# Ledger of designs, part 35: peptides against a protein of PDB entry 3J47

Target 1, 121 residues: chain A of PDB entry 3J47
Amino acid sequence: IRLTNQLKSLKGLQSKLKDVVEYLDKVINKELPINHTILGKLQDVFNLLPNLGTPDDDEIDVENHDRINISNNLQKALTVKTNDELMVIYISNLVRSIIAFDDLIENKIQNKKIQEQRVKD

## One batch from the design tools (peptide; aimed at target 1 L10)

Design b2_p30_1_s3 (made by RFdiffusion4, then SolubleMPNN; from b2_p30_1, 20 letters changed)
Fold by OpenDDE base, seed 5:
Structure b2_p30_1_s3 (fold): chain B 121 residues (1-121), chain A 30 residues (1-30)
Amino acid sequence: as target 1 above (121 residues)
Amino acid sequence: DKLLENLLKLLEEQSLLDELKLKLLEELKK
């Protein structure tokens, strides 16, 4: 049961890492603009995540179980905090992109109206 | 798990909007 839950969590993490790699590939290929704030926060997530997934502490004596649980709880708390910070950054950037897209649509509509007026004169 | 899924979804949506913005800017230059 405990091993199955760890494997399920690891598979979920692997899928999420794949999605992040696909995003980074699009940024590298200049298909997307580089967001340095997202990249910095993503790097912070990657620095915190490796410590959540090491099963190699299963060989250390019963007295270290409390330290491992405290470390895992601290890492989990840091991961939650980082996820909340990333969520705020993503929402802020999404809103800015929506506003900029709306402005571009309005500019396109105005340019079309100006062109139609010039053909009628 | 669900929070990270939501973050990935928002990142994908932002990425799509940035791509659409680039395409629109290219069409406005013609």
Scores: peptide ipSAE 0.031, ipTM 0.559, DockQ to the pose 0.088
OpenDDE base, seeds 1, 2, 3, 4: peptide ipSAE 0.024, 0.021, 0.023, 0.027; ipTM 0.537, 0.391, 0.500, 0.566

Design b2_p30_1_s4 (made by RFdiffusion4, then SolubleMPNN; from b2_p30_1, 21 letters changed)
Fold by OpenDDE base, seed 2:
Structure b2_p30_1_s4 (fold): chain B 121 residues (1-121), chain A 30 residues (1-30)
Amino acid sequence: as target 1 above (121 residues)
Amino acid sequence: DTLLENLLKNLLQQSLLDELKLELLLELLK
């Protein structure tokens, strides 16, 4: 019973991974538009994966070197994209901070003018 | 005035935290 449920869960995961691959292939072939929300969620999944390019020292079969290089290149590409997204968030927050500072200055100038008018009356 | 100053401080703190996260991610890639 437990082993059959684990095997069913793994088959379900494998099917979902196949659907993701098929989606990515359609996007690469320009058959579907890029969905940034799907790509962001995929990126989050890959950022949570342990480094697939470090085989744990217990299974270095020499035949996997090309697969390890492909995995490392994918992880590097996903991390570069993460950095670019975080940079856009940083710039957006910086711009919001500058605007909020400008609004603060303008509010202080207006409050000062109102106080100076009340002292002249 | 005080509410807007607190909002600005929070936005600056978030931006600094995002910068530190970027630096940490760049260090992990090296």
Scores: peptide ipSAE 0.043, ipTM 0.624, DockQ to the pose 0.032
OpenDDE base, seeds 1, 3, 4, 5: peptide ipSAE 0.031, 0.022, 0.040, 0.024; ipTM 0.552, 0.454, 0.623, 0.479

Design b2_p30_2 (made by RFdiffusion4)
Pose (drawn by RFdiffusion4):
Structure b2_p30_2 (pose): chain A 91 residues (1-28, 36-48, 72-121), chain P 30 residues (1-30)
Amino acid sequence: IRLTNQLKSLKGLQSKLKDVVEYLDKVIHTILGKLQDVFNLNNLQKALTVKTNDELMVIYISNLVRSIIAFDDLIENKIQNKKIQEQRVKD
Amino acid sequence: AAEEEAEAAEELAEAAEELAEAAEELAEAA
Protein backbone atom coordinates (compact mmCIF):
# COMPACT_ATOMS: atom_id res chain seq x y z
CA ILE A 1 0.00 0.00 0.00
CA ARG A 2 2.75 2.47 0.91
CA LEU A 3 4.54 1.66 -2.30
CA THR A 4 1.42 2.31 -4.42
CA ASN A 5 1.00 5.63 -2.69
CA GLN A 6 4.65 6.60 -3.34
CA LEU A 7 4.25 5.67 -6.97
CA LYS A 8 1.22 7.90 -7.30
CA SER A 9 3.23 10.79 -5.91
CA LEU A 10 6.07 10.21 -8.33
CA LYS A 11 3.60 9.82 -11.19
CA GLY A 12 2.31 13.30 -10.55
CA LEU A 13 5.84 14.69 -10.75
CA GLN A 14 6.59 12.85 -13.94
CA SER A 15 3.42 14.10 -15.62
CA LYS A 16 3.98 17.53 -14.15
CA LEU A 17 7.46 17.68 -15.66
CA LYS A 18 6.19 16.70 -19.07
CA ASP A 19 3.59 19.40 -18.87
CA VAL A 20 6.20 21.95 -17.85
CA VAL A 21 8.49 20.97 -20.71
CA GLU A 22 5.63 21.36 -23.17
CA TYR A 23 4.59 24.61 -21.60
CA LEU A 24 8.07 26.04 -21.95
CA ASP A 25 8.19 25.01 -25.59
CA LYS A 26 4.92 26.81 -26.19
CA VAL A 27 6.11 29.91 -24.41
CA ILE A 28 9.19 29.99 -26.61
CA HIS A 29 3.35 30.92 -13.54
CA THR A 30 2.14 30.11 -10.04
CA ILE A 31 2.98 26.47 -10.61
CA LEU A 32 6.57 27.36 -11.38
CA GLY A 33 6.91 29.27 -8.13
CA LYS A 34 5.43 26.40 -6.24
CA LEU A 35 7.85 24.00 -7.88
CA GLN A 36 10.77 26.19 -6.95
CA ASP A 37 9.67 26.19 -3.33
CA VAL A 38 9.43 22.43 -3.33
CA PHE A 39 12.92 22.21 -4.77
CA ASN A 40 14.30 24.40 -2.01
CA LEU A 41 12.47 22.36 0.57
CA ASN A 42 17.52 14.34 -0.37
CA ASN A 43 20.31 16.85 -0.39
CA LEU A 44 19.11 18.75 2.65
CA GLN A 45 18.05 15.46 4.22
CA LYS A 46 21.72 14.60 4.12
CA ALA A 47 22.50 16.63 7.20
CA LEU A 48 19.09 15.84 8.65
CA THR A 49 19.70 12.16 7.98
CA VAL A 50 22.31 12.23 10.72
CA LYS A 51 19.51 12.63 13.25
CA THR A 52 17.20 10.26 11.42
CA ASN A 53 19.89 7.59 11.73
CA ASP A 54 19.72 7.84 15.49
CA GLU A 55 15.92 7.61 15.48
CA LEU A 56 16.01 4.69 13.05
CA MET A 57 18.22 2.85 15.51
CA VAL A 58 15.66 3.36 18.27
CA ILE A 59 12.80 2.07 16.14
CA TYR A 60 14.96 -0.96 15.18
CA ILE A 61 15.49 -1.74 18.83
CA SER A 62 11.76 -1.49 19.50
CA ASN A 63 11.04 -3.89 16.67
CA LEU A 64 13.53 -6.36 18.12
CA VAL A 65 11.81 -6.20 21.49
CA ARG A 66 8.44 -6.86 19.88
CA SER A 67 9.88 -9.85 18.02
CA ILE A 68 11.08 -11.30 21.32
CA ILE A 69 7.64 -10.92 22.86
CA ALA A 70 6.08 -12.61 19.88
CA PHE A 71 8.51 -15.51 20.21
CA ASP A 72 7.56 -15.95 23.85
CA ASP A 73 3.86 -16.32 23.10
CA LEU A 74 4.79 -18.59 20.24
CA ILE A 75 6.63 -20.97 22.61
CA GLU A 76 3.59 -21.11 24.88
CA ASN A 77 1.37 -21.97 21.95
CA LYS A 78 3.73 -24.74 20.92
CA ILE A 79 3.67 -26.20 24.43
CA GLN A 80 -0.12 -26.16 24.47
CA ASN A 81 -0.22 -27.97 21.16
CA LYS A 82 2.15 -30.64 22.50
CA LYS A 83 -0.03 -31.13 25.56
CA ILE A 84 -3.10 -31.55 23.38
CA GLN A 85 -1.32 -34.13 21.28
CA GLU A 86 -0.31 -36.10 24.40
CA GLN A 87 -3.89 -36.07 25.65
CA ARG A 88 -5.11 -37.39 22.34
CA VAL A 89 -2.55 -40.21 22.43
CA LYS A 90 -3.70 -41.16 25.93
CA ASP A 91 -7.29 -41.26 24.80
CA ALA P 1 -7.38 29.88 -16.76
CA ALA P 2 -6.09 31.53 -13.54
CA GLU P 3 -8.49 29.38 -11.47
CA GLU P 4 -7.30 26.26 -13.24
CA GLU P 5 -3.69 27.21 -12.61
CA ALA P 6 -4.51 27.84 -8.84
CA GLU P 7 -6.15 24.43 -8.59
CA ALA P 8 -3.22 22.75 -10.32
CA ALA P 9 -0.80 24.51 -7.88
CA GLU P 10 -2.80 23.29 -4.89
CA GLU P 11 -2.78 19.76 -6.27
CA LEU P 12 0.97 19.96 -6.78
CA ALA P 13 1.51 21.16 -3.14
CA GLU P 14 -0.61 18.36 -1.81
CA ALA P 15 1.23 15.79 -3.92
CA ALA P 16 4.60 17.11 -2.68
CA GLU P 17 3.47 16.75 0.93
CA GLU P 18 2.25 13.22 0.28
CA LEU P 19 5.60 12.34 -1.35
CA ALA P 20 7.54 13.74 1.67
CA GLU P 21 5.39 11.71 4.06
CA ALA P 22 5.76 8.56 1.98
CA ALA P 23 9.55 9.03 1.94
CA GLU P 24 9.57 9.26 5.77
CA GLU P 25 7.40 6.15 6.07
CA LEU P 26 9.68 4.26 3.67
CA ALA P 27 12.80 5.29 5.71
CA GLU P 28 11.19 4.12 8.91
CA ALA P 29 10.07 0.80 7.35
CA ALA P 30 13.65 0.21 5.97

Design b2_p30_2_s1 (made by RFdiffusion4, then SolubleMPNN; from b2_p30_2, 19 letters changed)
Fold by OpenDDE base, seed 5:
Parts: structure tokens; C-alpha cells; sequence
Structure b2_p30_2_s1 (fold): chain B 121 residues (1-121), chain A 30 residues (1-30)
């Protein structure tokens, strides 16, 4: 039961991150407009994400002490093979931020599809 | 530009996805 719940949580997070990536692709490709509400939620996610490598490796992000601690703790949790509970705790914070975000993404994608169908009519 | 920032963000998220995939594999193997 415990392992099943951990796997379920992790799979859920993976699925939602996939949705975020797909959304960003649509925005980059001009298939969806830039939405500041969604971007705000994206910023919340990045405040929690560990420094997993950015294209700008030399960029020093000015983050507050709390954000730095959260990011560092998550990175540590994700690299430790023996502490599954710690990993789940820290990724749960990301899940909470992404859940509301995912709903917004889905709504925007659906709205775009509806608009496209209306144009075809 | 904003587009460049979005591309950077996407790359970061892809890195996160890969990390989580590795974690899933570790959990399955345990």
C-alpha cells in the first residue's frame, strides 16, 4: 500500500509535468497565446524546483533564502536513493503547485479547440 | 526574449521529468 501510494503520487506528478511541457510547446509555437495567470503558476513551480540544470549554467538566480532552501532540499531528496519518504514529501509541494496549474492548461487547450471548430462551421 | 525564457523553462522541466523517471525506476526496483 505504501509503495503503491508513492508510485501513484510520482506518476501523477510525471503526467502533470508532461502537460506543462506540452503547453509550453504550444505557446512557443504560437498555437496558444501567452497567459499571465498561467505564467504566474509556472513561476510558482520554478520557485520550488531544484536547480536541475538550465541553459544558462552561469546565471545566478537571485532567490530568497526560503526558495533556496526548498530547492536544495528537493534536489537532495531526489538524489538520495534510500530515502523514499523524503523524496515524496518534497515532490508533494510541486504537485500542489502543478495541480491547479494543470487545470488552467487543460481549459486553455479545450478553449482553443472549441474556437477552431467554430471557425470551421 | 520571453520566447527564449520559455524555451529555457521547458528545458528545465524536461530535466525534472527525467529525474522523476529515474526516481520511479528506483522505486520499482526496490
Amino acid sequence: as target 1 above (121 residues)
Amino acid sequence: SLEEELKKAEELLKNAQELLKNQLDLLIES
Scores: peptide ipSAE 0.129, ipTM 0.700, DockQ to the pose 0.069
OpenDDE base, seeds 1, 2, 3, 4: peptide ipSAE 0.121, 0.127, 0.122, 0.127; ipTM 0.690, 0.697, 0.697, 0.699

Design b2_p30_2_s4 (made by RFdiffusion4, then SolubleMPNN; from b2_p30_2, 19 letters changed)
Fold by OpenDDE base, seed 2:
Structure b2_p30_2_s4 (fold): chain B 121 residues (1-121), chain A 30 residues (1-30)
Amino acid sequence: as target 1 above (121 residues)
Amino acid sequence: KEEEELKKAKELEENFKKLLEQQQELLRLS
């Protein structure tokens, strides 16, 4: 039950991320008007991801060539960090699921032992 | 202004694409 709910939640997140990418693609292709409020909210959602804070782009007076390299390096660093965090969350959920299965198996073994004792008495 | 916002939209798209790819790989491995 818990693992199935986690997998369902992950599939729901995947669908939502796909919808966001499709929306951004339409804005990039000029099929939709630029909505600053939506873009700002998407940036806020991205910044609310654990440790995905882009340093506020508002304070680096560095020539246009360094901005592209910094953005690409930051996106790579953020991607690696996001991957490590997602893996930690995945492993933590897997371990919790294994423990819950072990507890269920142990409870079934104990119940079987109690039934076998009741048949011998 | 419009070109700068288009650049931000592209950066956001690439970030969300990478996040989507990571979630897809986690789902494939599970």
Scores: peptide ipSAE 0.217, ipTM 0.794, DockQ to the pose 0.085
OpenDDE base, seeds 1, 3, 4, 5: peptide ipSAE 0.210, 0.212, 0.213, 0.206; ipTM 0.804, 0.800, 0.803, 0.799

Design b2_p30_3 (made by RFdiffusion4)
Pose (drawn by RFdiffusion4):
Structure b2_p30_3 (pose): chain A 91 residues (1-28, 36-48, 72-121), chain P 30 residues (1-30)
Amino acid sequence: IRLTNQLKSLKGLQSKLKDVVEYLDKVIHTILGKLQDVFNLNNLQKALTVKTNDELMVIYISNLVRSIIAFDDLIENKIQNKKIQEQRVKD
Amino acid sequence: ELNDELKELKDEFEELLDEVTELIDELEEL
């Protein structure tokens, strides 16, 4: 789902660029200003990425903890299944 | 001068379009 969404966003840019190229050919405004703002707003993320890296580490650790908890419950379920099997054999 | 500037701007947008198209194609493969 996230990927589909990202693709829709990129699609708009692709179509928008085509339109802009065609517009420029024909010319040979508000949208242009807006685009410029967006441009000014990955390169910048480079410096900002430094911080993101730290935060990404924290969210990785959290995920690891969750995985451990899930394993624990999984072991309990496996033990219950074994006990059920033993009871069936006894029967 | 204005026509030269607009042609240069057009080239930049064509290059950018190529890059965005390549990125989209790569992501559609996933």

Design b2_p30_3_s2 (made by RFdiffusion4, then SolubleMPNN; from b2_p30_3, 14 letters changed)
Fold by OpenDDE base, seed 1:
Structure b2_p30_3_s2 (fold): chain B 121 residues (1-121), chain A 30 residues (1-30)
Amino acid sequence: as target 1 above (121 residues)
Amino acid sequence: SLEELLKKLKQLFEELLEKVEKEIEELEKL
């Protein structure tokens, strides 16, 4: 049960991360317009993520103590195999944050597809 | 540039994805 829930949560996160990467790829390739609202939300996700070891993350704004704690805990949860329970909690919160973008991402992708179809008709 | 920022952002998500995939693989081996 516990392992199954962890695996389910991680697979959910995996799926959402793939969707984000795909979205960003489409924006980079100019297949989708730049949406600053989506990008801002993705930045919020990154702020909840542990510093993935990019040197530019050294300006930890002290004002985000809660975000820092979440980020550190997520990093610890991802790096420490023994803290599976904390990993599930933090990944679940991360997934919730990413899911909040799905509707916007999917709506934009669908709207573009609809527009492209209308131009072909 | 904005394009460079987007590429960096994409790379960061890809790195996170790789970590998640590794963790999934480890859990599936248990």
Scores: peptide ipSAE 0.358, ipTM 0.880, DockQ to the pose 0.526
OpenDDE base, seeds 2, 3, 4, 5: peptide ipSAE 0.356, 0.340, 0.357, 0.346; ipTM 0.878, 0.873, 0.877, 0.874

Design b2_p30_3_s3 (made by RFdiffusion4, then SolubleMPNN; from b2_p30_3, 13 letters changed)
Fold by OpenDDE base, seed 3:
Structure b2_p30_3_s3 (fold): chain B 121 residues (1-121), chain A 30 residues (1-30)
Amino acid sequence: as target 1 above (121 residues)
Amino acid sequence: SLKEKLLELKKKFEELLEKVEKLIKELEKL
């Protein structure tokens, strides 16, 4: 039961992450206009992640280290069986951040508006 | 550039998605 519920929750998260990637692809391809509010909220998803791990002392390049640490911290939180409360809070905050603009993302994807304005790279 | 930042953000989400997919696959094997 517990494992099944966790799997169901992860599949839900997977679906929402796919929607976010699809949205970002459309923005990059200029199929949708840039919305700095949405992009800021998407960036906040990573900024609000709890630091669940000490940085491994490995001499990994600082830029790669931050991305690896974020992914590892999330993976650690998702796999921690002994601290269910922390896991639930962590996933809930992540999901709430994505759901907050889910309707907006869906509406933007459905209502494609080709950006006529040259976006400065 | 703004485009570079978008690509970086996309990459972060793709990496996160890959990690979630791996976790799902591992759990489905149990």
Scores: peptide ipSAE 0.446, ipTM 0.905, DockQ to the pose 0.434
OpenDDE base, seeds 1, 2, 4, 5: peptide ipSAE 0.445, 0.432, 0.434, 0.430; ipTM 0.905, 0.901, 0.901, 0.902

Design b2_p30_3_s4 (made by RFdiffusion4, then SolubleMPNN; from b2_p30_3, 13 letters changed)
Fold by OpenDDE base, seed 1:
Structure b2_p30_3_s4 (fold): chain B 121 residues (1-121), chain A 30 residues (1-30)
Amino acid sequence: as target 1 above (121 residues)
Amino acid sequence: DLIKKLKELKKLFEELLEKVEKEIEELEKL
């Protein structure tokens, strides 16, 4: 039961991460307009993630002591095989953040498709 | 500049996706 729920949550996160990568690819390819609100929110997700091996953040502003603790605990939860419970808590926070973007991304893709149809008619 | 930042952001999501995929694979082996 516990492992099945963890696996289901991770598969949900995997799907949403694929949707974000696909969205970013469409924006890079100019298939979608740049949306600074979506991009700002995606950056907020990364600021809640441990520094995923970018050597260039030698300026973690010391004012984010709570974000640094969350980031360090998430890094420990992702690197230490022994803390599946902390990993699920942190992944559940990430999933909630990513779902809030998916709804915005999907709404923008749909609105663009509707506008492109209206320009062809 | 913005397209470079978007590519860097995409790469970070791909790295996170790969970590999640590895964890799924480890949990499916148990």
Scores: peptide ipSAE 0.389, ipTM 0.889, DockQ to the pose 0.490
OpenDDE base, seeds 2, 3, 4, 5: peptide ipSAE 0.364, 0.379, 0.382, 0.371; ipTM 0.882, 0.886, 0.886, 0.881

Design b2_p30_4 (made by RFdiffusion4)
Pose (drawn by RFdiffusion4):
Structure b2_p30_4 (pose): chain A 91 residues (1-28, 36-48, 72-121), chain P 30 residues (1-30)
Amino acid sequence: IRLTNQLKSLKGLQSKLKDVVEYLDKVIHTILGKLQDVFNLNNLQKALTVKTNDELMVIYISNLVRSIIAFDDLIENKIQNKKIQEQRVKD
Amino acid sequence: EEIEEAEEFLEELEEQNEEAEEELEELEEE
């Protein structure tokens, strides 16, 4: 789902660029200004990425903790299944 | 298919950025 959404966003840019190229050929405005703003707004992320790296580490750790909790419950489920099997054999 | 198209479009943008960097470097040297 996230991927499909990202693709839609990129699609708009690709079509937008084509339109702009065609527009320029024909010419040979507000949209242009908006595009310029967006440009000004990965390069910048470079410096910002430094912080994001730290946050990514934290969210990795949280994921690991969740995985451990899920394993615990999984072990309990396995034990319950074994007990059920034993009961059946007894029967 | 949509992913391939998006990858090709991003590659084109990267090539254009490389060209822009080269041009900026040439301008600074001049």

Design b2_p30_4_s1 (made by RFdiffusion4, then SolubleMPNN; from b2_p30_4, 17 letters changed)
Fold by OpenDDE base, seed 5:
Structure b2_p30_4_s1 (fold): chain B 121 residues (1-121), chain A 30 residues (1-30)
Amino acid sequence: as target 1 above (121 residues)
Amino acid sequence: DLLNEAKKFLEELKKLAEELKKLLEKLKLE
């Protein structure tokens, strides 16, 4: 049951990512005008990505070898735990941004279809 | 440039999602 729901959610995410790629292709091919709201949401996605992949290699302070190993292992464990928690927050925000982006894309595609139908009538 | 990088990134995410899907399907069959 839980795994089936995870698979369904992942299929949904994959479909949304596909729609985003197809939209970007249409914009690149000049089939759709650039939408600054959509591009702003895309930029929000990119602003979340670097935070998913940087181990903050900030401060291997090289100078105090012996008492630092236990404190550094605990601080590294806390930093890894904090990094994992931050990763979950960033992934959650990323997924939310992708969903919102997909909704904007769908609305734009629908509006174009409605306009094309009105020109044929 | 930004649009092309966006496309590449989304394709990579799509690939990752497909890999995760395959793994989850495998775990469901076991």
Scores: peptide ipSAE 0.082, ipTM 0.559, DockQ to the pose 0.051
OpenDDE base, seeds 1, 2, 3, 4: peptide ipSAE 0.064, 0.074, 0.074, 0.036; ipTM 0.590, 0.533, 0.547, 0.487

Design b2_p30_4_s2 (made by RFdiffusion4, then SolubleMPNN; from b2_p30_4, 19 letters changed)
Fold by OpenDDE base, seed 4:
Structure b2_p30_4_s2 (fold): chain B 121 residues (1-121), chain A 30 residues (1-30)
Amino acid sequence: as target 1 above (121 residues)
Amino acid sequence: NLLKEAKEFLKKLEELLKKLEEEEKKKKLL
């Protein structure tokens, strides 16, 4: 029962992350306008996990130890029952931010579809 | 730039969550 609920919650979080990535692709492709509220919340996620976000692994030889530590700490917090209250807070805030993005994305996509329908009528 | 970095961050996070899902699936098989 508990493990099945954890898997269900994790699958829900993965689906929500996919929706955020698909939204960012639409914004990158100029199919959707930039939403500053979504971007501001995304910055909050980056501030919680500063080391997941750099695409260029090729030029700064001093942060790799802390990057591996935060990814490992997140992985450890997700895979291992840690009593680290900070990790529980970071993960809880990350998850809340992702949920809030999914809701904002869904609302924006729905509003765009409604506007496109109103322009066709 | 920022949007591409944000996308790559989220992809890395998706990969971590996928690895976690696979480990929890293995634990469910046991």
Scores: peptide ipSAE 0.095, ipTM 0.658, DockQ to the pose 0.066
OpenDDE base, seeds 1, 2, 3, 5: peptide ipSAE 0.083, 0.085, 0.087, 0.087; ipTM 0.648, 0.644, 0.650, 0.654

Design b2_p30_5 (made by RFdiffusion4)
Pose (drawn by RFdiffusion4):
Structure b2_p30_5 (pose): chain A 91 residues (1-28, 36-48, 72-121), chain P 30 residues (1-30)
Amino acid sequence: IRLTNQLKSLKGLQSKLKDVVEYLDKVIHTILGKLQDVFNLNNLQKALTVKTNDELMVIYISNLVRSIIAFDDLIENKIQNKKIQEQRVKD
Amino acid sequence: EEQIEELKEIKEEISNPEVQEVIDEILEKL
């Protein structure tokens, strides 16, 4: 789902660029200003990425902890299944 | 497979390397 959404966002840019190219050919405004703002707003992320890297580490650790908890419950489920099987054999 | 093709098509029609890098990162994640 997230991928589909990203694609939709990129699609708009692609189409928007085509429109802009055609517009410029025909010319040979508010949208242009808006685009410029967006441009000014990955390059900048480079410096900001430094911080993001630290945060990404934290969210990786959290995920690992969740995985451990899920494994623990999984072991209990497996034990219960074994006990059920033993009871059936006895029967 | 169709979404990958759409990303490749979008990338081919965009000359900006920064946007192409973003598309490459998305493709690497797939």

Design b2_p30_5_s1 (made by RFdiffusion4, then SolubleMPNN; from b2_p30_5, 15 letters changed)
Fold by OpenDDE base, seed 4:
Structure b2_p30_5_s1 (fold): chain B 121 residues (1-121), chain A 30 residues (1-30)
Amino acid sequence: as target 1 above (121 residues)
Amino acid sequence: IRLTEELEKIKKEIPDKEIQELIDEILKSI
């Protein structure tokens, strides 16, 4: 019973991981826009995954050390790329907030001018 | 103008919503 439930959970995880890979491929191919919420959640998944670049010091086969360095370089590259993407999002949200504030000011100025005209008539 | 842009953004995010649900289910399973 416990082993069959673990195998079912692992198969479910494998299916979901495949769907994430297919999504990332569509994003890489520019078929889908980069979704920042997905990318943030994907980072949370990678942060919750046991460090794929630190095998517990008890299973360092020399063949794993190169795979570990590749995994760590990939994780670092993903972290850097995502930090750059998050910075672009932050700037884009800041710019949108500034534009929305400018539009709010202009709308208040226009409403004030309309009220001042109605008082002169 | 803003409402049409937000609706166009939501339409582009719809295919991403299913993937967000899958990722949220992964996060709940860890």
Scores: peptide ipSAE 0.039, ipTM 0.530, DockQ to the pose 0.048
OpenDDE base, seeds 1, 2, 3, 5: peptide ipSAE 0.025, 0.034, 0.022, 0.027; ipTM 0.546, 0.545, 0.450, 0.479

Design b2_p30_5_s2 (made by RFdiffusion4, then SolubleMPNN; from b2_p30_5, 11 letters changed)
Fold by OpenDDE base, seed 4:
Structure b2_p30_5_s2 (fold): chain B 121 residues (1-121), chain A 30 residues (1-30)
Amino acid sequence: as target 1 above (121 residues)
Amino acid sequence: IRLIEELKKIKDEISDPEIQELIDKILDSL
């Protein structure tokens, strides 16, 4: 019973991973637009994966070295992309804060001019 | 001044050239 449930859960995970690969292939082929929410969730999954480029030093078959390097390069590229996306969000919030501050200054200047006109009339 | 310095630091940390171009457009508008 427990082993059968684990095998069923693993088959369900394998099916979901296949659906993700098929989605990514369609995005690469420009058949579907890039969905940032899906990419963010994939990045979260890769950040939660144990470092696929630290095989414990005891099982480095020379044929796995190229696959390990590809996995490390992919994980590094996903981390860099996550950082760049977070930086875009940070910059966007910074720019919005500057615009809101400029609008506040202009509104204070206009309100002061209106008060000075009302005191002259 | 401080904002321009912080945006320059951010630009140097970004690897994506499209995002670097966007920061340059922001810097040119300030």
Scores: peptide ipSAE 0.047, ipTM 0.663, DockQ to the pose 0.022
OpenDDE base, seeds 1, 2, 3, 5: peptide ipSAE 0.037, 0.043, 0.040, 0.031; ipTM 0.647, 0.652, 0.646, 0.639

Design b2_p30_5_s3 (made by RFdiffusion4, then SolubleMPNN; from b2_p30_5, 16 letters changed)
Fold by OpenDDE base, seed 2:
Structure b2_p30_5_s3 (fold): chain B 121 residues (1-121), chain A 30 residues (1-30)
Amino acid sequence: as target 1 above (121 residues)
Amino acid sequence: IRLTNELLEIKNEIDNEEIRKLIDEILNSI
């Protein structure tokens, strides 16, 4: 029962990975437009994956070294891209907050001037 | 005025070209 459930889960993961590959191939071939929501979710998946280049020290067959290096480089590139995108969002929100604060200060200054003028009349 | 200078300082510290373009778009919108 436990082993059959693990095999079903693994087959389900393999099917989803195949669907992602088929989607990426269609995007590369310009058959489908780039979907930023799918790419963002794919980046999140890669950022949550453990470094595929740390097989427990007991299974480093020399033939896997190139595949492991490619996977780690891809994961690193996706992590950097995600960090840059998050930084853009952070700065955009920071600037919007500072503009809204500046507008609030200017509105307070104007309201104070209007009150001071009404007290002089 | 002070805010524009602070954003210009932040822009000069950022190595990412996409972030620099975003700051420029914001600076042009103020």
Scores: peptide ipSAE 0.046, ipTM 0.636, DockQ to the pose 0.020
OpenDDE base, seeds 1, 3, 4, 5: peptide ipSAE 0.038, 0.033, 0.029, 0.032; ipTM 0.628, 0.610, 0.600, 0.607

Design b2_p30_5_s4 (made by RFdiffusion4, then SolubleMPNN; from b2_p30_5, 15 letters changed)
Fold by OpenDDE base, seed 2:
Parts: structure tokens; sequence; C-alpha cells
Structure b2_p30_5_s4 (fold): chain B 121 residues (1-121), chain A 30 residues (1-30)
């Protein structure tokens, strides 16, 4: 029972990976538009994957070296892109916070001037 | 005025073009 469930889960994962590959091939061939939500979720999956290029020292078959290098390059590219996207969000939020603070200061200065004028009249 | 100058300085230090474009859009909205 446990082994059969693991095999079913693995087959389900394999099918889903195949669907992702077929989608990416269609995007590369310009048959489908880029879906940013799918790409973002794919990035999240790759960021959660352990370095596919560090097989524990027991599985370094020489035939896997090229596939390992391609996988590591893809993971690095996705990590860099994710870091850049996070940086954009961080800077956007920082700037919005600074603007909101400046507007608050200006509003407080104006309110103080209005009160000082009302006390002089 | 001070904030606009500080944002221009930050923009000059940012290597990413997309972030620079975003700061430019913000600077145009102020």
Amino acid sequence: as target 1 above (121 residues)
Amino acid sequence: IRLVNELKEIKSEIPNEEIRKLIDEILKSI
C-alpha cells in the first residue's frame, strides 16, 4: 500500500512536470503567451529544490555532469531573477513609505501654519 | 524637494534597469 501510493504520487509528479515542459516548449515556440503566474510558481518550485548539482557523492555518474550543469545554471538564473523581483518590491515599498512620510510632514506643517494664523487673528 | 533629490541619488546607484524605470515612474508621479 505505501509503495503503491509513492509510485502514484511519483507518476502524478512526472505527469505534471511533462505538462510544464510542454507549456514551456509552446512558449519558446511563440505558440502561447508567457504566463507570469506560471513562471512565478515554477521559480518557487526551483527555489525550493535542493541544488540538483549536488548529488550526494554516491550518484556522480559521469553521464549526469552535463545535465547537472544545465540544472545548476537554470537554478542560478531563477534565483537571480527572484532576487531582482524582490528588490523591485522592496524599493517600491520603501519609496511609497518615504512619500507617505513626506506628505504627513507637509500636512503637519500646513496645519501648524493654519493654527498659528488663527491665533494671530 | 529633498526626497526627490534622495530618490535621484538612489536611482543612480541601482544597477537594475527595471528598478531604475520604476523609480523614474514614481518621480514622475510626485
Scores: peptide ipSAE 0.050, ipTM 0.659, DockQ to the pose 0.019
OpenDDE base, seeds 1, 3, 4, 5: peptide ipSAE 0.049, 0.038, 0.048, 0.043; ipTM 0.663, 0.637, 0.655, 0.659

Design b2_p30_6 (made by RFdiffusion4)
Pose (drawn by RFdiffusion4):
Structure b2_p30_6 (pose): chain A 91 residues (1-28, 36-48, 72-121), chain P 30 residues (1-30)
Amino acid sequence: IRLTNQLKSLKGLQSKLKDVVEYLDKVIHTILGKLQDVFNLNNLQKALTVKTNDELMVIYISNLVRSIIAFDDLIENKIQNKKIQEQRVKD
Amino acid sequence: VDEEEEELNELKEELTKELEEVLKKAEEIE
């Protein structure tokens, strides 16, 4: 789902660029200003990424903890299944 | 999913370069 959404966003840019190229050919305004703003707003992320890296580490750790908890419950489920099997054999 | 994300990042970089070039052309025309 996230991927589809990202694609839709990029699709708009691609189409928008084509329109702009055609528009410039014809010319040979507000949209252009808006595009410029967006441009000014990856490169900048470079410095900002430094911080993102730290936060990514934290969210990785959290995911690891969740995985451990899930494993614990999984072990309990396996034990219950084994007990059920033993009871069936007895029967 | 990882391969698709890499392809999308590459596409994003290409489109961004194209946007920068188009904006420069728009300024020259003005």

Design b2_p30_6_s1 (made by RFdiffusion4, then SolubleMPNN; from b2_p30_6, 21 letters changed; failed a check: too like the target's own chain)
Amino acid sequence: LLEQLTNLLKQLEDLTKQLKDALEKWDKVL

Design b2_p30_6_s2 (made by RFdiffusion4, then SolubleMPNN; from b2_p30_6, 25 letters changed; failed a check: too like the target's own chain)
Amino acid sequence: DQIQLTNLQKQLEGLLQQLKDALEQWDKVL

Design b2_p30_6_s3 (made by RFdiffusion4, then SolubleMPNN; from b2_p30_6, 24 letters changed; failed a check: too like the target's own chain)
Amino acid sequence: EEIQLTNLLKLQKGLLSQLKDALEQADKVL

Design b2_p30_6_s4 (made by RFdiffusion4, then SolubleMPNN; from b2_p30_6, 25 letters changed; failed a check: too like the target's own chain)
Amino acid sequence: DLIRLTNLLKQQKELLQQLKDALERWDKVI

Design b2_p30_7 (made by RFdiffusion4)
Pose (drawn by RFdiffusion4):
Structure b2_p30_7 (pose): chain A 91 residues (1-28, 36-48, 72-121), chain P 30 residues (1-30)
Amino acid sequence: IRLTNQLKSLKGLQSKLKDVVEYLDKVIHTILGKLQDVFNLNNLQKALTVKTNDELMVIYISNLVRSIIAFDDLIENKIQNKKIQEQRVKD
Amino acid sequence: DNDFLNELLNNNLDNLTDNLINNSNDLFND
């Protein structure tokens, strides 16, 4: 789902660029200003990425902890299944 | 069992989705 959404966002840019190219050919305004703002707003992320890297590490650690918890419950479930099998054999 | 599997799938799908998004962005910039 996230991917589909990202594609939709990129699609708008692609179409928007084509429109802009055609518009410029014809000319040979507010949208242009807005685009410039967006441009000013990955390059900048470069420095900001330094911080994001630290935060990514934290969210990785959290994921690992969750995986361990899930493994624990999994073991319990497996033990219960084994006990059920033993009971059936006895019967 | 389903909760463990969901956890594994969610993490894998998230990582795959991030990689596909990043590759799509790189292709757009190229």

